Peptides against a protein of PDB entry 5FRP. Designs and how they scored, part 1

All scores and structures are predictions.

Target 1, 225 residues: chain A of PDB entry 5FRP
Amino acid sequence: VEWTESIPQIIATREDISKELNQALAKTFIDSDPRVRRTSVMIFNKVPVTEIWKNITNKAIYTSLLHLAREKHKEVRELCINTMAKFYSNSLNEIERTYQNKEIWEIIDTIPSTLYNLYYINDLNINEQVDSVIFEYLLPFEPDNDKRVHRLLTVLSHFDKKAFTSFFAFNARQIKISFAISKYIDFSKFLNNQESMSSSQGPIVMNKYNQTLQWLASGLSDSTK
Structure headers, positions and changes below count from the first letter of each chain, unless a header shows other numbers.
Peptide ipSAE is a variant of ipSAE made for these designs: the mean of its two directions, with the distance scale d0 fixed at 1.0 Angstrom where the peptide's residues are scored. Compare it only between designs on the same protein; published cut-offs may not carry over.
A fold fails the geometry check if it doesn't show the stated peptide or something in it is severely misdrawn.

## One batch from the design tools (peptide; made by RFdiffusion4, then SolubleMPNN)

Design b1_p10_4_s2
Fold by OpenDDE base, seed 2:
Structure b1_p10_4_s2 (fold): chain B 225 residues (1-225), chain A 10 residues (1-10)
Amino acid sequence: as target 1 above (225 residues)
Amino acid sequence: KEELEKLLSL
């Protein structure tokens, strides 16, 4: 009986501790020291997604995490981009939508849009990283058609106008890259054949091969402009 | 920093 009577106090104490912890954690995400910010982001990588959702209840933490994707410090930014993408994917897979976590989901659901909007920074390294996290975390390979479609619809359902534009540009670029790779292979095969290389088409194919290589090397940055 | 990680893992 005495133990049962102490439970409400313990729960209340835990809630207070949790609140204080969340407040303290929220401050670390906006700390002037990039090492502190980095460490804060790493929490999302080290702690299971279920525990994060349970224990991190301050909305400011999640909004601050998303904001770090655009910070000036390169290492923190890169870490943040990977972290938020992974966290999004893990959340979709492991966290149910409830009334209690609705407000956090409203923030998390903006992660895809936040990531696609990074293309407008027009930085090659950022673009490459965003490309990577899209395939790894946002729209991963999924052999099940229903799951794949559901994931796609989920990702797109919270896009802003800019994110949609980036999405279409991305897809168009992927098609072009695929085509270029196919041509690169064809040209390589042709050039590796001595008879073909000695033909009247040899110089023409060599030129196309070089153009294709140049496009593949530089085209990743140009297609998102 | 380490304390925060420990707290979130408990």
Scores: peptide ipSAE 0.040, ipTM 0.776, DockQ to the pose 0.028
Fold by OpenDDE base, seed 3:
Structure b1_p10_4_s2 (fold): chain B 225 residues (1-225), chain A 10 residues (1-10)
Amino acid sequence: as target 1 above (225 residues)
Amino acid sequence: KEELEKLLSL
């Protein structure tokens, strides 16, 4: 009986600890030290998605996480972009939509728009990272057609106007890259053939090959920067 | 940092 009477107090204490933890964590996301912000983002990578949703109930934490996608500190920004994309994917796969978590889902559902809007920064490094997380987490390869379409519709259903524009531009760019790669392969095959290389077309194809390479390279960020 | 992770895992 005495043990049962102590349970409400223990539960209340845990709730208080959880509330205090959430309040403390919310402050760390906006800390002036980038190391503190980095550590805060890493919580979303180290803790299972189900535990995050259970224990992190302060909306400000999720909102702050999304804001770090435009962080000036490169390392924090890059970590945040990967983290939020992965968290979005894991949430879609593992977290049920309920009345209780609706408000958090309203924030999480904006992650795709947040990511696609990063293309407007016009930074090659950011673009490459966003490309990567889109293919890895937002719109991953899915052999089941129904699941693939459902995921696509889910992602698009919360797009703002800018995200839609970015989405179409992204897809158009991917098609262009695909064609350029195909041309690169064709030109490479041609130039690897001695008879073809010795033909009158040899120099012409070599020029086209170089132009194709330059075009492909122009879309890549400098790994040293 | 470790304390926060421990608290979240409880």
Scores: peptide ipSAE 0.032, ipTM 0.748, DockQ to the pose 0.027
Fold by OpenDDE base, seed 4:
Structure b1_p10_4_s2 (fold): chain B 225 residues (1-225), chain A 10 residues (1-10)
Amino acid sequence: as target 1 above (225 residues)
Amino acid sequence: KEELEKLLSL
């Protein structure tokens, strides 16, 4: 009987401790020191998604995480973008939607829009990173058609107008890139043939090859920067 | 950073 009577108090105490912990954690995401913000983001990388959903109940933490995607500090921003994309994917795979976690899901469901909206910053490094996380986490390869379609619909279901615009622009760009790569391969094959290279078409194809390479390269960020 | 590490260790 005494043990049973102590359980509510223990639960209440743990809840209070959890609340205080959550409040303290929420402050670290908005700390002026980028190292603190970085460490805060790393929690989402180090702790299993199931444990995060269980223990982090303060909505402000999730909202703050999403805001860091537009942070001025490059390293923190890059970490945040990867982290939030991965967290989104893991959440979709491992976390059930319940009445209790609905409010958190409302925030998490905005991650795709948040990421696609980063294209409007018009930064090549950001664009490249967003491209990467889309293929790795948001819309990964999935051999099961139903799962793939469901994931796509889930991602799109919370898009704002700007996100949709970015989505279509992204897809159009990917098609163009694919076509350019195909041309690059064809030109490379042509130029690898000595007879073809010595023909009247040789210089023409060489020029097209160079133009194709320049176009492809222009879409890539400088790894030295 | 230290405060956060402390919080995570609790």
Scores: peptide ipSAE 0.031, ipTM 0.723, DockQ to the pose 0.029
Fold by OpenDDE base, seed 1:
Structure b1_p10_4_s2 (fold): chain B 225 residues (1-225), chain A 10 residues (1-10)
Amino acid sequence: as target 1 above (225 residues)
Amino acid sequence: KEELEKLLSL
């Protein structure tokens, strides 16, 4: 743990990380101690993306990072999911594609698929986290149409079949949620009107309101879990 | 852990 915690400082101070350091770091990602694995993931959060790409050259480190998305330890997994999404976004924004870094890019380009494939675990907490990182890092709001399309195409260009399926399901769900929210608002407005509530439609709208609310709530994870 | 310590000492 202490060793791994020192790595960010080393990366920041040294232009070139030794082969040996890369090899050692690769081992920390598969360490039996979750604390070591956590600290390893934190390197990607503490060190600027440009420095990571410059100094972390062992492919095994990146592949291991991606594997931690399915980590048994909840905290490590959650950290990893956020970290890899952020790292992907930062890489797209700040790292040029060169011949020298091609092999690393081949790994990094699979991050979107890795994340979308997490939906198949069918865990509400994981789903919410993946939803969050998609909007924050993978497909962030972009007012420029060309940039937005380019980002989308970049994300999709490396999808496997399962990721595509998840992508479509995700989008369909978002549309449904949007409509449900709109209905919720309309029903709420209706229910706040006393004259409307006293009408023959009052009980009907109340029922629809409750159903809509239940549907919306069912899509949310328990914040206590 | 021991291998990591050895590497840091290098």
Scores: peptide ipSAE 0.017, ipTM 0.573, DockQ to the pose 0.027; fails the geometry check

## One batch from the design tools (peptide; made by RFdiffusion4, then SolubleMPNN)

Design b2_p13_2_s4
Fold by OpenDDE base, seed 4:
Structure b2_p13_2_s4 (fold): chain B 225 residues (1-225), chain A 13 residues (1-13)
Amino acid sequence: as target 1 above (225 residues)
Amino acid sequence: ELEEKLKEFLSLP
């Protein structure tokens, strides 16, 4: 644990991490102690993405990081999922694709698929976390349409069949939520009008409004089943 | 074609 905790400082201060250090670090990701694994994951949070790519050249480290997304230890898993998603986003934004880093990119490009495949675990907490990291890191808000499309295509281009299925299920849910929100707004406008409320449609709209609210409240917590 | 479709989809309010 103590050794692994020193790695961020080493990476920050040294331009070159030896092959031996990379090998040692790779072992920490598969350590039996969850604290060691956690500390290893934290390296990706504490060190700038550019420095990670520069200094961590052992592909096994990246592969092992992805595997931790399915580990049994909840805290490590949750940390890994967030870290992996963030690292993916930062890499897309800051790291150029070169011949030298091609092998690492081949692994990193599987992060979206890895995350979407977590929906098949059918765990509510995992599903909620995956939903969150998708919006925060994988497909973040981007005002530029071309950039949004490019990001989406990049994410989809490396999907396996299962990831696509999850993706469509997720999107279908989002569309339904969006539609419900739109209805909520319309109902709210109607209900805020006293004349409309006094009409024969008032009680009907009120009921629909309540149903919509209940659905939204439940749906926002609903995992993809 | 896919790109255009996606652009259209994302352009929708």
Scores: peptide ipSAE 0.006, ipTM 0.386, DockQ to the pose 0.040
Fold by OpenDDE base, seed 2:
Structure b2_p13_2_s4 (fold): chain B 225 residues (1-225), chain A 13 residues (1-13)
Amino acid sequence: as target 1 above (225 residues)
Amino acid sequence: ELEEKLKEFLSLP
């Protein structure tokens, strides 16, 4: 009987502790110290997605996480971009949509749009990172056609106009890159053949090869920046 | 410190 009477108090205490923790955590995401912000983002990497959804109920935390994608501090920004993409994918795979978590899902469903909108910053490093997380987390390889289509539709269903534009541009760029790589391979094979190199076409192909290399290289971020 | 507190709170090992 005494144990049963203590249960409501324990639950109430846990709810209070949970609320306080959520409030404290929300403050850390907007802290002036980038180390504090970094540590806050790392929680989403270290804690299982199911436990995050269960215990982090303050909407402001999720909103703040998304805002850090445009953080001035490079390390925090890069960490945030990877973290939010992974968290999105894990949430789609492991978290059911319920009435109780609807408001959080409304925020999480904007992650793809948030990521695609980063292309408008026109930074090569950011672009490469966004490309990477799209292939790794947002639209991963899926051999099942139905699952692949469902994932694609889910990702696109919450796009704003800018995100759609970026999506089409991204796909067009990928096609061009693929074509350029194919040409590069063909040119390389041609140039490795001595008879071909001595032909009248040798200098022409060499020029095209160099142009293709320059084009491919120009799309890559300077690893030294 | 916050990470440790969170782990403790979430009963993460």
Scores: peptide ipSAE 0.033, ipTM 0.732, DockQ to the pose 0.014
Fold by OpenDDE base, seed 1:
Structure b2_p13_2_s4 (fold): chain B 225 residues (1-225), chain A 13 residues (1-13)
Amino acid sequence: as target 1 above (225 residues)
Amino acid sequence: ELEEKLKEFLSLP
């Protein structure tokens, strides 16, 4: 009989500790010190996704994580973007959707939209990072058509209007890039042929080659920034 | 510090 009375207290204590930890963690995400915010984000990288979902139950933490994608501190922002994308992917792969975690999923499901909305900042560094995390985590290569479609539908199902716009723009850009690369290759082959270079088309192709190269390069971030 | 506390709390190495 005595041990039965201790169980509620133990459960209550654990709940209290968990609550306190969640409250403390929530505060660290909005701390004025970027180092503190960075450390908070790193938790999502170092702790298994299953343990995060189990123990981090305060919605404010997840919301705050998403907000850091737009923060001013570059290092924290970049870390956050990678972290949330990876966390999204891991969650889709490892976390079952239940009634109990529905509210957290509602937040996590907005990660793709959050990331695509970063294109509106019009920063090349951010754009490259978003491109990278899309291919690595959001829409990874999947040879199975059904799985690929399912993932795509999952990503798109929570898009806002702006995210859809960015998505279409992104795809259009990718198509354009692919054509540009193809042209670059063709031009390069042409220019490597001495007979072709000596032809009347030589100067024209050279010009097109340079234009293509410049266009491709303009889409890349400045490594010095 | 927070990471270590969390690891401890979550019983992670």
Scores: peptide ipSAE 0.035, ipTM 0.750, DockQ to the pose 0.015
Fold by OpenDDE base, seed 3:
Structure b2_p13_2_s4 (fold): chain B 225 residues (1-225), chain A 13 residues (1-13)
Amino acid sequence: as target 1 above (225 residues)
Amino acid sequence: ELEEKLKEFLSLP
């Protein structure tokens, strides 16, 4: 009987401890020290997604994570962008949608929009990172057509108008890049053949090659910056 | 310190 009476107190204590921990963790995401913010983001990388969803119940933590995508501190921002994209993908794969986690899912479902909206900052480094995480985590290669379509629809289902616009622009750019790369390869093969270079088409192909390179280079960030 | 506390809280090895 005494043991049974202690169970509610233990449960209550656990809830209190969990709440306090969540509150403390929420504060670290908005700490003035970028090292503290970085450490907080790393939790999402070090802890399994299932354990995160189970134990981190304060929605403010997830909201704060998303806000760090626009962080002024470059390292924290870059880490955050990778982390949130990976976390989104892992969540889709491993976390079931329930009534209890609905509020958290409402936040997590905005990650694709949050990422696509970063294109409007018009920063080449950010753009490249967003491109990377889209291919790696948001819309990874999937040979199964049904799974691929389902993932795509899931990603698009929570887009705002700006995200849709960015998405279409991204796709258009990718098509152009793919085409340009294909041409670049063809031009390179042509230029490597001396007989072809000596033809009347040689100078024309060289010009097209240079134009293609210039166009491709304009979309790449300066690694020295 | 936070990471250790979280590991403990989450019962991570």
Scores: peptide ipSAE 0.034, ipTM 0.726, DockQ to the pose 0.014

## One batch from the design tools (peptide; made by RFdiffusion4, then SolubleMPNN)

Design b2_p17_2_s2
Fold by OpenDDE base, seed 3:
Structure b2_p17_2_s2 (fold): chain B 225 residues (1-225), chain A 17 residues (1-17)
Amino acid sequence: as target 1 above (225 residues)
Amino acid sequence: DIEEFLKKLKEELEKLE
């Protein structure tokens, strides 16, 4: 009986600790020392995404993370860009959208736009990094067409006008290529199935296959220029 | 899980102080 009475106190203590930690963490993200800010960002890399969402509930922390993408300190900025992209991807894969986490998702959903807007800084190093994280985390290779389209639509759904412009300028071709490759794979599988080739859809698939190959060939040739 | 998280977070924050 005595141990049960201690449980509420322990729970209360944990809640208090959680609140205090969130407040402390929020302060570290805006600390004047870049080393402190860096360490704060690293928490998002070291702690599983599910635990972050569960325990970090202060929206200011997430907002501050996004702001660091434009920080002048190179090391912190680079770390932040990688971190936020990875965090976005992991969140999409592992975190469900609920009423309770809606406010945080509203912030996280702006990460793609935040990243694409970095192209307007016109810095070569930043551009390269943004390209890298887009390929690795935002729009990774996905063999499943439905999943790939869904991811693309999710990324684009929260774009501002500037982000769309950047997308078309830098990445639209890459996305098209990835879709074409996926179609190529599907067509190849179809062609290897003799039963499918004998169907009325055979000629149609072959035509689409050839068109895809031609498009890929032309696109690859242009990328070498 | 939460205890471990809080412990880790606390440890990291203490390193920053």
Scores: peptide ipSAE 0.074, ipTM 0.749, DockQ to the pose 0.011; fails the geometry check
Fold by OpenDDE base, seed 4:
Structure b2_p17_2_s2 (fold): chain B 225 residues (1-225), chain A 17 residues (1-17)
Amino acid sequence: as target 1 above (225 residues)
Amino acid sequence: DIEEFLKKLKEELEKLE
């Protein structure tokens, strides 16, 4: 446990984590002691994402991290779920996709599916946590529509069938609402521009605006029911 | 000292073998 706690500091200071260190870390993720596993997960929280990608090259570590999301030990599981979601988001934001890191990305790209599959456990606490990390890290609020859509497409692009089913069951409505709100804002901006209203597109936009409003109104009414 | 840490880590790894 003690040596594992020192790993974040080492990773932050040295670019050349040896093959041996990676092997050691891989073992800690599957250690019988939950404290060791917890400490291992914390590495991903304490070390900058760029340093993790640089120094942790053993794919087994990443695979093991994902497996801990279904661990029996509640504290480790909860930590893992938060950690992997955050790590996914940070990776998308800070790590470029290259030929060299392709194998790791193949694992990381399964994080959304891994998280959505947790809904099938049918545990209220897990569901709440998954909801939380989805909105905080996987599909965060993004004012830029293009970025938001890109993120959504990225998340969905690696879904398995079960993840899609869960997505539609739990989050599809929220996503639709978010998009509708974004459209509403865009339409409102458009409508406030007199030049745009005078264009041939004015009536078309107005129609779409009204449709969006009606949809929003219906959705909000159903939620208050 | 990173070298000392690496040494300790190696030692711990050897103990696990």
Scores: peptide ipSAE 0.020, ipTM 0.590, DockQ to the pose 0.009; fails the geometry check
Fold by OpenDDE base, seed 5:
Structure b2_p17_2_s2 (fold): chain B 225 residues (1-225), chain A 17 residues (1-17)
Amino acid sequence: as target 1 above (225 residues)
Amino acid sequence: DIEEFLKKLKEELEKLE
């Protein structure tokens, strides 16, 4: 009986430790010393993604991580860009979407937009880095068409207008319209297959598809102008 | 030492599991 009474205290203690850790970590991301900020970013590189999601529950930490993508300190910024892209990819691969982690996912899902928005800084080095992480982590080579389409849709589904514009600009520069069309076709096929399965996700995916199509159409119209 | 800090942090995170 006494042991059972200690369990809540132990749990409470653990929660307290977790809270304190999260608070401490949150402070390190905004520390004036770039070395401290760098170290903070490195946590996301060195700690397994599953452990991060489990133990880092303070939303401010994730938000701060994303903000460091525009950090003035070059080394910290570059590290952050790589880290957040990798973290995004790892999260997509390893972390299930649950009700409990929904709020964190809402932040993580903005990583693609955050990255694509960096193109507006008009810095060649940043652009090159963003290109690199997009290729490596956001939209990696995937031989499985369904997986590739799913990843693409996931990335695009959370784009803001600016990110979408950057995406099109990037694609216009690197991806022939033919490739975009091919992806569209693949997406259409994917949706058709999902619609046939009458899954509750069908309408959501269709809505995302339609939005993507509208954005594609708008981007194409601007390029033909 | 950043590595030591990360190690400690990782250890602490693992202890929270």
Scores: peptide ipSAE 0.032, ipTM 0.713, DockQ to the pose 0.013
Fold by OpenDDE base, seed 1:
Structure b2_p17_2_s2 (fold): chain B 225 residues (1-225), chain A 17 residues (1-17)
Amino acid sequence: as target 1 above (225 residues)
Amino acid sequence: DIEEFLKKLKEELEKLE
């Protein structure tokens, strides 16, 4: 227990991890023992994202982290998938893009594609986990429309062809639902404003509102069907 | 788990020195 806290503490207390330490860490991510690999992944969960970006400068570590998403060892894989999704979200929220961290961002920006590509494994448990982390970390609920759209565009901007295909297959409905809910909220606000209802736009908005309600009532069916 | 990690890390560091 005491040693579990030691690495995060060491990373948190030192401003710069030596090159040698980074190299050693890189090797632990590819160790033959799944327990070692698991512990390596846990570093990303226990250490603040800002400290990770500051101290882990070897790009091979990040690449190896992403590779573990396809790990044969179930526990390590599951941990990695959750970890990398969370790390991606935290990085977007807390880490600025600079010239110095550009190479690391190039790797981190592939996390969404990496996750969506896991659908091609055709494993039910993996699919469920990917769905979960998408909702929790990649495309979380955001009441601000601009922020929500920006996040979506950020995620999509680095998709490969396979990721796009899987996105449309599995998440197109979810995105539509999210946007529909947002529109519903906007319409509700409009309808509560008497001045807006009395305007020339009132009937138009009401019609759109009714259409949205009908769509929702139809079981949130894909408009493409 | 962490002990094994630290052991491996130490071993790798020693190889690099």
Scores: peptide ipSAE 0.031, ipTM 0.672, DockQ to the pose 0.010

